# Ledger of designs, part 53: peptides against a protein of PDB entry 5K2M

Target 1, 273 residues: chain A of PDB entry 5K2M
Amino acid sequence: MRIGITYTVLRREEMAIKERAGEFGEVVMLHEDDLLFPGNYDLDVVIIRNVSHFKALYTARLFESEGIPTVNSSRLIFEAGDKLFATLRLAGKVPVPEWKAALSEGGALRVPDSLGYPLVSKPVFGSWGRLLAKVNDRDSLEAVLEHRKWMKNPLYGIHYFQEFVEKPGRDIRSYVIGGEFVGAIYRYSNHWITNTARGGKAEPCSDPEVEELSVKAWEAFGEGALAIDIFESEKGLLVNEVNPNMEFKNAARVTGADMAGKLVEYAVEVAKT

## One batch from the design tools (peptide; made by RFdiffusion4, then SolubleMPNN)

Design b2_p13_1_s2 (from b2_p13_1, 5 letters changed)
Fold by OpenDDE base, seed 3:
Structure b2_p13_1_s2 (fold): chain B 273 residues (1-273), chain A 13 residues (1-13)
Amino acid sequence: as target 1 above (273 residues)
Amino acid sequence: MDIIDPDYRGDPF
């Protein structure tokens, strides 16, 4: 068994994955600077840990073109890593926040007619709550749309909105790998964006409803390793987003779950298929 | 060259 691990930066997650992969076979660390295609890679599977969504997507697809399976697959990275495409999968299986998509400013200006105020503006890609805006009124909506016109990436012209969900000063992040629930945490913050990357605390979450909902959210995609972001709302639990390139250092520390081991075990199963 | 940064937040692009 030869296990590739692609990475941009050697984080705590990549160190743990490397260590656990060494128990199953030879580990080949592949920095982004080492990747040229087409190439002659002698690997049974590649674990994709590139920080960039697009670099992860293209890296996965390039290895797949050489006949090497990846964790996650390029299909899963594509569908789960885009907030709108992920919403399209999730909305048919689990409760999600109310959402609207618009393809123009004129379309976006009509979103409040259905969602009301306050609403949340999101880019379809990105992490750690970057470019999230709570939009309380018409003037704020016009300002967000005006700023989007000056953003050079055409994906910023895809206008994705959600209802603003009132949360109890926390959200939930769960982890499902190969269809198995591995664990969950509460992420606490005094800000409406509860992501621990912004200085929030993490605590264990042990809730059977969270476990069941997390597995159902994973089944909307049907493969791979996903982190699942869940809101506690007045309407009950809502699946906000999924992440096909999860950070788990805080969750592993708080829950004691062997997330790196579970990811490697799944990659070894994929290599044998 | 291995860049070790446990707190790196990278580029989303």
Scores: peptide ipSAE 0.021, ipTM 0.647, DockQ to the pose 0.786
Fold by OpenDDE base, seed 4:
Structure b2_p13_1_s2 (fold): chain B 273 residues (1-273), chain A 13 residues (1-13)
Amino acid sequence: as target 1 above (273 residues)
Amino acid sequence: MDIIDPDYRGDPF
């Protein structure tokens, strides 16, 4: 068994994955600078840990073109890493926040007629709450839309909105790998964006409803390793988004769950299929 | 030389 690990930066997660992968076979660390295609890679599977969503997507697809399976697959990275595409999968299987998509400014200006105010503007790509806006009124909506016109990437012209969900000063992040629930945490913050990357505290979440919902959310995609962001709302639990390039250092520390080991075990099973 | 930053928060683009 030869296990590739692609990475941009050697984080706590990549160090843990490397260590655990060494128990199953030979580990080949592949920095982004080492990646040239087409190439003669002697690998049974590649664990994708590139920080950029697009670099991760293209890296996975390039290895797959060489006949080398990846964790996650390029399909999963594509569908789960885009918030709108992820919503399209999730909405047919689990409760999600109310959402609208518009393909023009004129379309986006009508979104409040359906969702009301406040609403949340999201880019379809991005992490750590970047370019999330709580839109409280018409003037704020117009400002967000105007700024989007001048952003270089045409994907910023895809207007994705959600209802604003009132949360109890926290959200939930769960982890499902190969269809197995591995663990969950509460993320506390005084800000409406509760992501621990913005200084939030993490605590263990032991809730059977979260476990069941997390597995159902994973089943909407049907493969790979996903972090799942869940909101506690007045309507009950809502699956907000998923992440095919999960950070887990805080979750592993707080829960004691072997996130890195479970990811490697899944990659080894993928290599055998 | 491997870039080691356990708390890295780079560009997700």
Scores: peptide ipSAE 0.024, ipTM 0.660, DockQ to the pose 0.888
Fold by OpenDDE base, seed 1:
Structure b2_p13_1_s2 (fold): chain B 273 residues (1-273), chain A 13 residues (1-13)
Amino acid sequence: as target 1 above (273 residues)
Amino acid sequence: MDIIDPDYRGDPF
């Protein structure tokens, strides 16, 4: 078996994946500079670890065009990596925060009529709480919309909004790989953006309700490896988003779960199908 | 040269 690993930068995750993949076969590390298509790749499966969402998506689709399966698939990266498309999948299976999408400024200005204030403005793509805005009033909404007009990427013209969920100074990040729950953590922060990439503390989460909800959230997509963001709200547990290109160094360290091994095992299964 | 950065935060575009 020959296992490809595409990457932008060797993080702790990519190093752990590389090490565990070596137990199953030959490992081929593929930096973004090595990726030319069409190509003559001799690989049974590729683990996609490009940092860019779009580079990961296109890399997966390009390998699939050569008949090489990927973890995650280009379909999963596309649907799970877009917050709006992910919401459309999730909303049919699990509780999600209330949301609205608008395709114009004039549409976006009516979102508070449904969601009220405060609300959260999100780009449909992006990680680490980038371009998230807590919108407390009309003036703040107008400012966010004005700034979006000057952003070059046309995807910034897709206005995605969510209700502001009051959280107990933390959120939950769970991991589901091939339909198996692998582990979860609490992410603590004094800021409304609780992402550990911004310096939040991580602690183990052992909650059967989180485990059940995480598996159901994964079943909305039905394949691959996902990190799942869950909010503890007054309405109960809400699935906020999923990530098809998960970071897990903090979760692996805190829980002791073998997330890299589980990802490689799943990739080996995909290679055999 | 492979960049090893455990805390890398690149451009997601």
Scores: peptide ipSAE 0.020, ipTM 0.621, DockQ to the pose 0.804
Fold by OpenDDE base, seed 2:
Structure b2_p13_1_s2 (fold): chain B 273 residues (1-273), chain A 13 residues (1-13)
Amino acid sequence: as target 1 above (273 residues)
Amino acid sequence: MDIIDPDYRGDPF
């Protein structure tokens, strides 16, 4: 077994994945600077850990073109890493926050007619609450839309909105790998964006409803390793988003779950199929 | 040279 690991930066996650992969075979660490295609890679599987969503997507697709399976697959990275495409998968299987997509400013200006205020404006791509806006009124909506016009990436012209979900000062992040629930954490924050990257406490989440919902959310995609972001709302649990390039150091530390091991075990299974 | 940053929060794009 020869296991590739692509990476941008050696984080705690990549170090843990490397260590666990070493128990199953030879490990080949592949920094982004080492990635040239087409290439003669002698690998049975590649674990994709590039920080960039797009670099991860293209890296996965490039290995797949060489007949080397990836964890995650380029399909999963594509569908799960886009908030709108992920919503389209999820909405048929699990409760999601009410959402609207608009393809123009004129369309976006009508979103409040359906969802009311406050809204959350999201880019379809991005992590760590980057470019999330709580839109409380018309003036704020106009400002967000005006700023989006001047952003260079054309994907900022895809307007994705959600209802603003009132949360109990926390959200849930769960992990499902190969259809197995691995663990979940509460992420506490005094800010409406409950991302641990902005500071906050993580605590174990041991809720059977979270486990069941997390597995169902994973089944909407049907493969790979996903982190799943869940909101506790007045309407019950809502699957907000999924992440095909998950950070898990805090969750592993808090839960004691061997998330790196589970990821490697799944990659070894994928290599054998 | 491998960049080791356990707390890296770089650009995800």
Scores: peptide ipSAE 0.028, ipTM 0.673, DockQ to the pose 0.892

Design b2_p13_1_s3 (from b2_p13_1, 4 letters changed)
Fold by OpenDDE base, seed 2:
Structure b2_p13_1_s3 (fold): chain B 273 residues (1-273), chain A 13 residues (1-13)
Amino acid sequence: as target 1 above (273 residues)
Amino acid sequence: MDIIDPDYRGDPY
């Protein structure tokens, strides 16, 4: 078994994946600077750990073009890593926050007629709460839309909105790998953005409803390794988003779950199919 | 040389 691991930076996650992969076979670490295609790679599977969503997507597709399966697949990265595309998958299977998409400023200005205020403006791509805006009123909406016009990436012209979900000072991040629930954490924050990357505390989450919902959310995609972000709302649990390029160092530390091992085991299974 | 940064939050795209 030859296991590739693509990466941008060796984080705790990549180090753990490397260590666990070494138990199953030869590990080939592939920094982004090492990736040239076509490359005639001699690998049975590649674990995709590029930090950039788009680099991860293209890297996965490039390996797949050479007949090498990836974890995650380019299909999964594409569908799960875009907030709107992920919502389209999720909405048919699990509860999600109320959402609207608009393809123009004129369309976006009508979103409050349906969702009301406050609402959340999200880019369809990006991590760690970047460019999330709580939009409390018309003036704030106009400001967000004006700024989006001048942003370089054309994907900022895709206007994705959610209802503002009142959360109990935390959210949930769960992990499902190969359809198996691996673990979950609460992420605490005094800010409406509860991402632990902004100084939040993590605690174990042991809730059967979270486990069931997380598996159902994963089944909307039907493959791979996903982190699933869940909100505790007055309407019950809502699946906010999924992440096909998950960070898990805090979750692994807090829960004691072998996230890296489970990811490697799944990659080995993928290599054998 | 491999960059080891356990708290890296790199490329937004």
Scores: peptide ipSAE 0.023, ipTM 0.644, DockQ to the pose 0.760
Fold by OpenDDE base, seed 5:
Structure b2_p13_1_s3 (fold): chain B 273 residues (1-273), chain A 13 residues (1-13)
Amino acid sequence: as target 1 above (273 residues)
Amino acid sequence: MDIIDPDYRGDPY
């Protein structure tokens, strides 16, 4: 078994994955600078850990074009890494926050007619709560839309909105790998953005409803390793988003779950299919 | 090349 690991930066996650992968076979670390295609890669599977969503997507597709399976697959990265495409998958299986998509400013200005205020503006791509805006009124909506016009990436012209969900000072991040629930954490913050990357505290979450919902959310995609962000709302649990390029250092630390080992085990299974 | 930053929080663009 020869396991490739593509990466941009050796984070705690990549170090843990490398260590665990070494127990299952030969490990080939591939920095982004090492990636040239077409190539002659002698690998049974590649674990995709590129930081950039787009680099991860293209890297996965390039390996797949050479007959090498990836974890995650390019399909999963594409569908799960886009908040709108992920919502389309999730909405058929699990409760999600109310959402609207608009393809123009004129369309976006009508979103409050359905969602009301406050609402949340999101880019369809991005991590760590980047470019999230709580939009409390019309003036704020107009400002967000105006700023989007001047952003160079055309994907910023895809307007994705959710209802603002009042959370109990926390959210949930769960992890499902190969359809198995691996663990979950609460992320505490006094800010409406609860991401631990912004200084939130993590604590273990042991809730059977979270486990069941997390597995169902994973089943909307049907493959791979996903981190799942869940809100506790007055309507019950809502699946907010999924992450096909998960950070898990905090979750592994507080739960004691072997996230890296589970990811490697799944990659080995994928290599054998 | 091994770029080590255990607490990396760059731009994943």
Scores: peptide ipSAE 0.040, ipTM 0.742, DockQ to the pose 0.878
Fold by OpenDDE base, seed 4:
Structure b2_p13_1_s3 (fold): chain B 273 residues (1-273), chain A 13 residues (1-13)
Amino acid sequence: as target 1 above (273 residues)
Amino acid sequence: MDIIDPDYRGDPY
């Protein structure tokens, strides 16, 4: 078996994936600079670890066009990596924060009529809580919308909003790979954005409800490896978002779960189908 | 050249 691994930066995750993949076959590391298409890739599967959502998406689709399956698939990356598209999948299967989408400023200005304040403005793409705004009032909403008008990417014209969820100073990140729950962590932060990339601490989360909900959230997509962000709310557990290009170094360290191994095992399974 | 940064957290979009 020949396993490709595409990457932008060799992080702890990519190093772990490489190491574990070596136990199953020949590993071909493919930096973004190595990726030319069409190409003559002799690979049974490719693990997609490009940092950019769009680069990951296109890389996956390009390999698929050559008959090489990817983990994650371009379909999954597309559906899960867009916060709105992910919400559309999740909302039919699991509890999610109340949300609204608007396609114009005029539409967006009416969002508080249904969600109230405070609300959260999100870009439909982006990582590590980038461009998240807690919108406390009309003035803040107008400011966010005005700034979006001048952002060059047309996707910033897609206005996605959630209710602001009061969290107990933490959120949950779980990991589901191939439909198997692998583990979960609490991410602690004094900031309303609890992402560990912003200085949060991680602790193990052992909660059967989190496990069940995480699997159900994965089933909304039905394939691949997902990190799942869950909020503890007054309404119970809410699935906030999923990530088809997950970081797991902190979760692996804290839980002891072999997330890299599970990812590779799933990729090997995909290669055999 | 392999960029090795175990703690890289840049999002190149």
Scores: peptide ipSAE 0.028, ipTM 0.674, DockQ to the pose 0.844
Fold by OpenDDE base, seed 1:
Structure b2_p13_1_s3 (fold): chain B 273 residues (1-273), chain A 13 residues (1-13)
Amino acid sequence: as target 1 above (273 residues)
Amino acid sequence: MDIIDPDYRGDPY
């Protein structure tokens, strides 16, 4: 068994994955500078750990073109890593926050007629709460839309909105790998963006409803390793988003779950299919 | 050169 690991930066997650992969076979670390295609890679599977969503997506697809399976697959990265495409999958299986998509400024200005204020503006791509905006009124909506016109990436012209969900000063991050629930954490913050990447505290979450909902959210995609963001709302649990390139250092630390081992075990299973 | 940063936070696209 030869296991590739693609990466941008060696984080705690990549170090843990490398260590656990060594128990199953030969490990080949592949920095982004090592990735040239087409190429003659002698690998049974590749674990994708590129930091960029788009680099991860294209890396996965390029290995697949060489007949090498990836974890996650390019299909999963594409559908789960785009907030709008992920919402389309999730909405058929689990409760999600109310959402609207608009393809123009004129369309976006009508979104409050359905969602009301406050609402949340999101780019369809990005991590760590980047370019999230709580939009409290018409003036704020106009400002966000004006700024989007000056952004060069055409994906910023896709306007994705959610209802603002009042949360109890926390959200939930769960992990499902190969259809198995691995663990969950609470992420505490005094800010409406609860992501631990912005200094939030993590605590273990042991809730059977979270476990069941997390598995159902994973089943909307039907493959791979996903981190799942869940909100505690007055309407009950809502699946906000999924991440096909998950960070898990905080979750592994506070839960004691072997997330790196479970990811490697799944990659080995994928290599054998 | 392997960049080691356990707490890396960039601006990836």
Scores: peptide ipSAE 0.044, ipTM 0.762, DockQ to the pose 0.846

Design b2_p13_1_s4 (from b2_p13_1, 5 letters changed)
Fold by OpenDDE base, seed 3:
Structure b2_p13_1_s4 (fold): chain B 273 residues (1-273), chain A 13 residues (1-13)
Amino acid sequence: as target 1 above (273 residues)
Amino acid sequence: MDIIDLDYRGDPY
């Protein structure tokens, strides 16, 4: 067994994956600077750990074009890594926050007629709460839309909105790999964007409802390794988004779950199919 | 101070 691992930065996660993969066969570490295509890669499977969503997506597709399976697949990265495409998969299977998509400013200005205020404006891509806006009124909506006109990437012209969900000062992140629930944590924050909290506390989450919902959310995609972000709302649990290239060092530490081992075991299974 | 994992999902470039 020859296991490739693509990466941008050698983090604790990549070190743990490398160590665990060494128990199953030969490990080939592939930095982004080492990747040229077409190439003659002698690998049975590649674990994709590129930090950039788009670099991860294209790396996966390029290996697949050479007959080498990837974890995650380019299909999964594409569908799960885009907030709107992920919502389209999730909405038919699990509870999600109310959402609207508009393809123009004129369409976006009608979103409050359905969602009301406050609402949240999100780009369809990006991390760390970048360009998330809590929109409390019409003036704020107009300001967000005006700023979007000056953003050069055409994806900023895809207007994605959610209802604002009041949370109990935390959210939940769960992990499902190959359809198996691996673990979950609470992430505490004093800010409405829980994911960006510098110095937030992580605690283990042991809730059977979270486990069941997490597996159902994974089944909406039907493959791979996903981190799942869940809100505790007055309406119950809501699946906010998924991540096909998750960090897990804090979750592994807090829960004691062998997330790196589970990821490698799944990659070995994929290599054998 | 435990920094919560921040997933990088993409950059405009």
Scores: peptide ipSAE 0.025, ipTM 0.681, DockQ to the pose 0.120
Fold by OpenDDE base, seed 5:
Structure b2_p13_1_s4 (fold): chain B 273 residues (1-273), chain A 13 residues (1-13)
Amino acid sequence: as target 1 above (273 residues)
Amino acid sequence: MDIIDLDYRGDPY
């Protein structure tokens, strides 16, 4: 078994994955600078750990073009890594926050007619709460839309909105790998964007409802390794988003779950199919 | 600074 690991930055996660992968076979670490295609790679599977969503997507697709399966697959990275596309998968299987998408400013201005205020504006891509806006009124909506016009990336012209969900000062991050629930944590923050709480507290989440919901959310995609963000709302649990390129160092530490091992085990299974 | 699991999905470019 020859296991590739692509990476941009050697993080704690990549180190753990490398270590665990070494127990199953030969490990080939591939920095982004090492990636040229076509490359005639002799690998049974590649674990994709590129930091950039798009680099991860293209890297996965390039390996797949050479007949090498990837974890995650380019399909999963594409669908799960886009908030709107992920919502389209999730909405048919699990409770999600109410959402609207608009393809123009004129359309976006009508979103409050359905969602009301406050609402949350999100880019369809990105991480760390970047460019999330709590939109409390019409003036704020107009401002967000105006700013988006001047952003150079055309994807900022895709307007994705959610209802504002009142959270109990925390959210849930769960992990599902190969359809198996691996673990979950509470992430505490006094800010409405829980994920950006640098120095926030993480605690283990042991809730059968979270486990069941997390597995169902994964089943909406049907493959791979996903981190799942869940909100505790007045309406119950809501699946907010998923991440096909998850960080897990804090979750692994807090829960004691062997997330790196589970990821490698799944990659080995993928290599054998 | 232990950044709680901030999923970095890269630069928009």
Scores: peptide ipSAE 0.026, ipTM 0.686, DockQ to the pose 0.134
Fold by OpenDDE base, seed 4:
Structure b2_p13_1_s4 (fold): chain B 273 residues (1-273), chain A 13 residues (1-13)
Amino acid sequence: as target 1 above (273 residues)
Amino acid sequence: MDIIDLDYRGDPY
């Protein structure tokens, strides 16, 4: 078994994945600078750990073109990494925040007629809560739309909105790998964006409802390793988004779950299919 | 220790 690991930065996650992969076979670390295609890669599977969504997507697709399966697959990265496409998958399987998509400014201006205020404007791609806007009124909506109009990437012209969900000062991040629930954490934040990077604390989440919902959310995609963001709302649990490029160092630390091992085990299974 | 759990989904830059 030869396991490739693509990476941008050697983080704790990549180190853990490397270590666990070494138990199953030969590990080939592939920095982004090492990736040239077409190539003669002698690998049974590649674990995709590129930081960039698009680099991860293209890397996965390029390896797949060489007949080498990837974890995650390019399909999963594509569908899960786009918030709108992810919502389309999730909405048929699990409760999600109310959402609207518009393809024009004129369409976007009608979104409050359905969602009301406050609402959340999201880019369809991006991480770390970047370009998330809590839109409290018409003036704020117009401002967001105006700014989007002048952004260079055409994907910013895809207007994705959610209802603003009042959260109890935390959200839930769960992890499902190969259909198995691996663990979950609470992420505490005083900010409406509960990203732990903003000084949040993480605590273990042991909730059977979270586990069940997380697995169902994963089943909407049916493959790979996903981090799942869940909101505790007045309506119950809502799956906000999924992440095919998960960080897990904090979750692993807090829960004690062997997320790196589970990822490698799944990659080995994929290699054998 | 600030828990940085920032999933990078794509920086176009």
Scores: peptide ipSAE 0.023, ipTM 0.672, DockQ to the pose 0.139; fails the geometry check
Fold by OpenDDE base, seed 2:
Formats: structure tokens, C-alpha cells, sequence
Structure b2_p13_1_s4 (fold): chain B 273 residues (1-273), chain A 13 residues (1-13)
């Protein structure tokens, strides 16, 4: 078996994946600079670890076009990596924060009529809380919308809003690979955005309700490896978003779960189908 | 103090 691993930066995750993949066959590390298509790649499966969502998406689709399956698939990356598209999948299966989408400023200005304040404005793409805004009032909403008009990427014209969820100073990140729950952690932060790079505490999360919800969230997509972000709310657990290009170094360390191994095992099974 | 790893989903540009 020949296992490709595409990557932008060789992180601990990629190193762990490489190491575990070596137990199953020949490993071909493919930096973004190595990727040219069509490429006539001799690979049985490719694990997609490009840092960029869009690069990951296109890389997956390009390998698929050559008959090489990917983990994750381009379909999964597309549907899970967009917050709105992910919400559309999730909302039919699991509890999600109340949300509205608007396709114009005029539509966006009516969102508070249904959701009230405070709101959270999210871009449909992006990570690390980039361009997340807690919108407390009309003036703040107008400011966010005004700024969006002048942003270069047309996707900023897709207005996605959630209710503001009061969290207990933490959120949950769980991992489901091939439909199997692998592990979960609490992520602590004093900021309303718990996903902050400036230090936090991660602790194991051993909650059967989280496990069940995480599997159901994965089933909304029905394939691949997903990290799942869950909020603890007054309404119960809410699935906030999923990530088809997960980091898991801290989660693996804290839980002791062999996330890299589980990912490789899944990729090997995908290669055999 | 554990630094929470942040998933980079890409540069929008």
C-alpha cells in the first residue's frame, strides 16, 4: 500500500500520521510545492493535511480526479469546512445554535428581529476566530455590515449569524473518525471565543452525551475524520461547527487517544474500498 | 499551561 500525505507545514500531527502510516505501507510525503496535476500519482490513498481549507479542498478533488481516494474527501471538506453548509447538514440531525443566513445587507439587518441581540457574526470560512464579532446592538451590526462591504473576498457577502451562546468559560472539541468516537477535550478560555492561541487549558472530556452527540454530528456527513466543536449551553449541548482538517496534538496528548493511528487506519480502509 | 491548538482553515485571500 502507498499512502500519500499532503501538507503545508510539518506539524506534530503530520509527523504522527507519517509514523503510523509507515506501519501500513510506503509513505509518500507531499509538500504543497510537490503537488502538480495531472501528476500520475501511484498512491492508494491520500491523507489531506494542507493547512488552507481551500488548498485542502482542491488537493482532495485533484487526487479524486485521478481515481485516488482522499481522507478527507473533497465532498466532506467542502460541506464541513463551510460554516453555513455544515450547519445545513447538522441542523437536521443534532441541536445547533439558532442561526440565520442573509444574502444582503437588507436581509442581515432583519436578523435581530428573529434572533434578537446579542448575535455572533461569522464568516462562512476561516479559523481562529477571525472576523467573529459579538454584535450587541444595531450600531454594531451596521458597522460589521459596512466593513464586510469593503472586504475583498465575495464570500464576506454571505452573512451568517448565530445566537450568542453563553458558555461556561470553555467549549468541547471532540473527534470522530470513520464513525467512531476517538476522544474529546474541554478547551478553557476567559474570552467568549474559547479557541484562542494565547494560552488555555485543555482537559479530557469523558461525557457519554458528548460521545453520542459527536457521532450523530459525524453521521450528518457520513464519512471521514471530523473534529466537532460543541457548546455547553442552557439549552444543552449544541454543535457549533465541524472541522475536516483537524489539529489534534493537544487532544491526543491530553486524552491519550491515538488519533493519528485512527486516521491512518481509516485511510487504509478507504483505500481498500 | 497548555496552548490550545487552533485549526487553520486557510487564508481567505
Amino acid sequence: as target 1 above (273 residues)
Amino acid sequence: MDIIDLDYRGDPY
Scores: peptide ipSAE 0.025, ipTM 0.684, DockQ to the pose 0.117

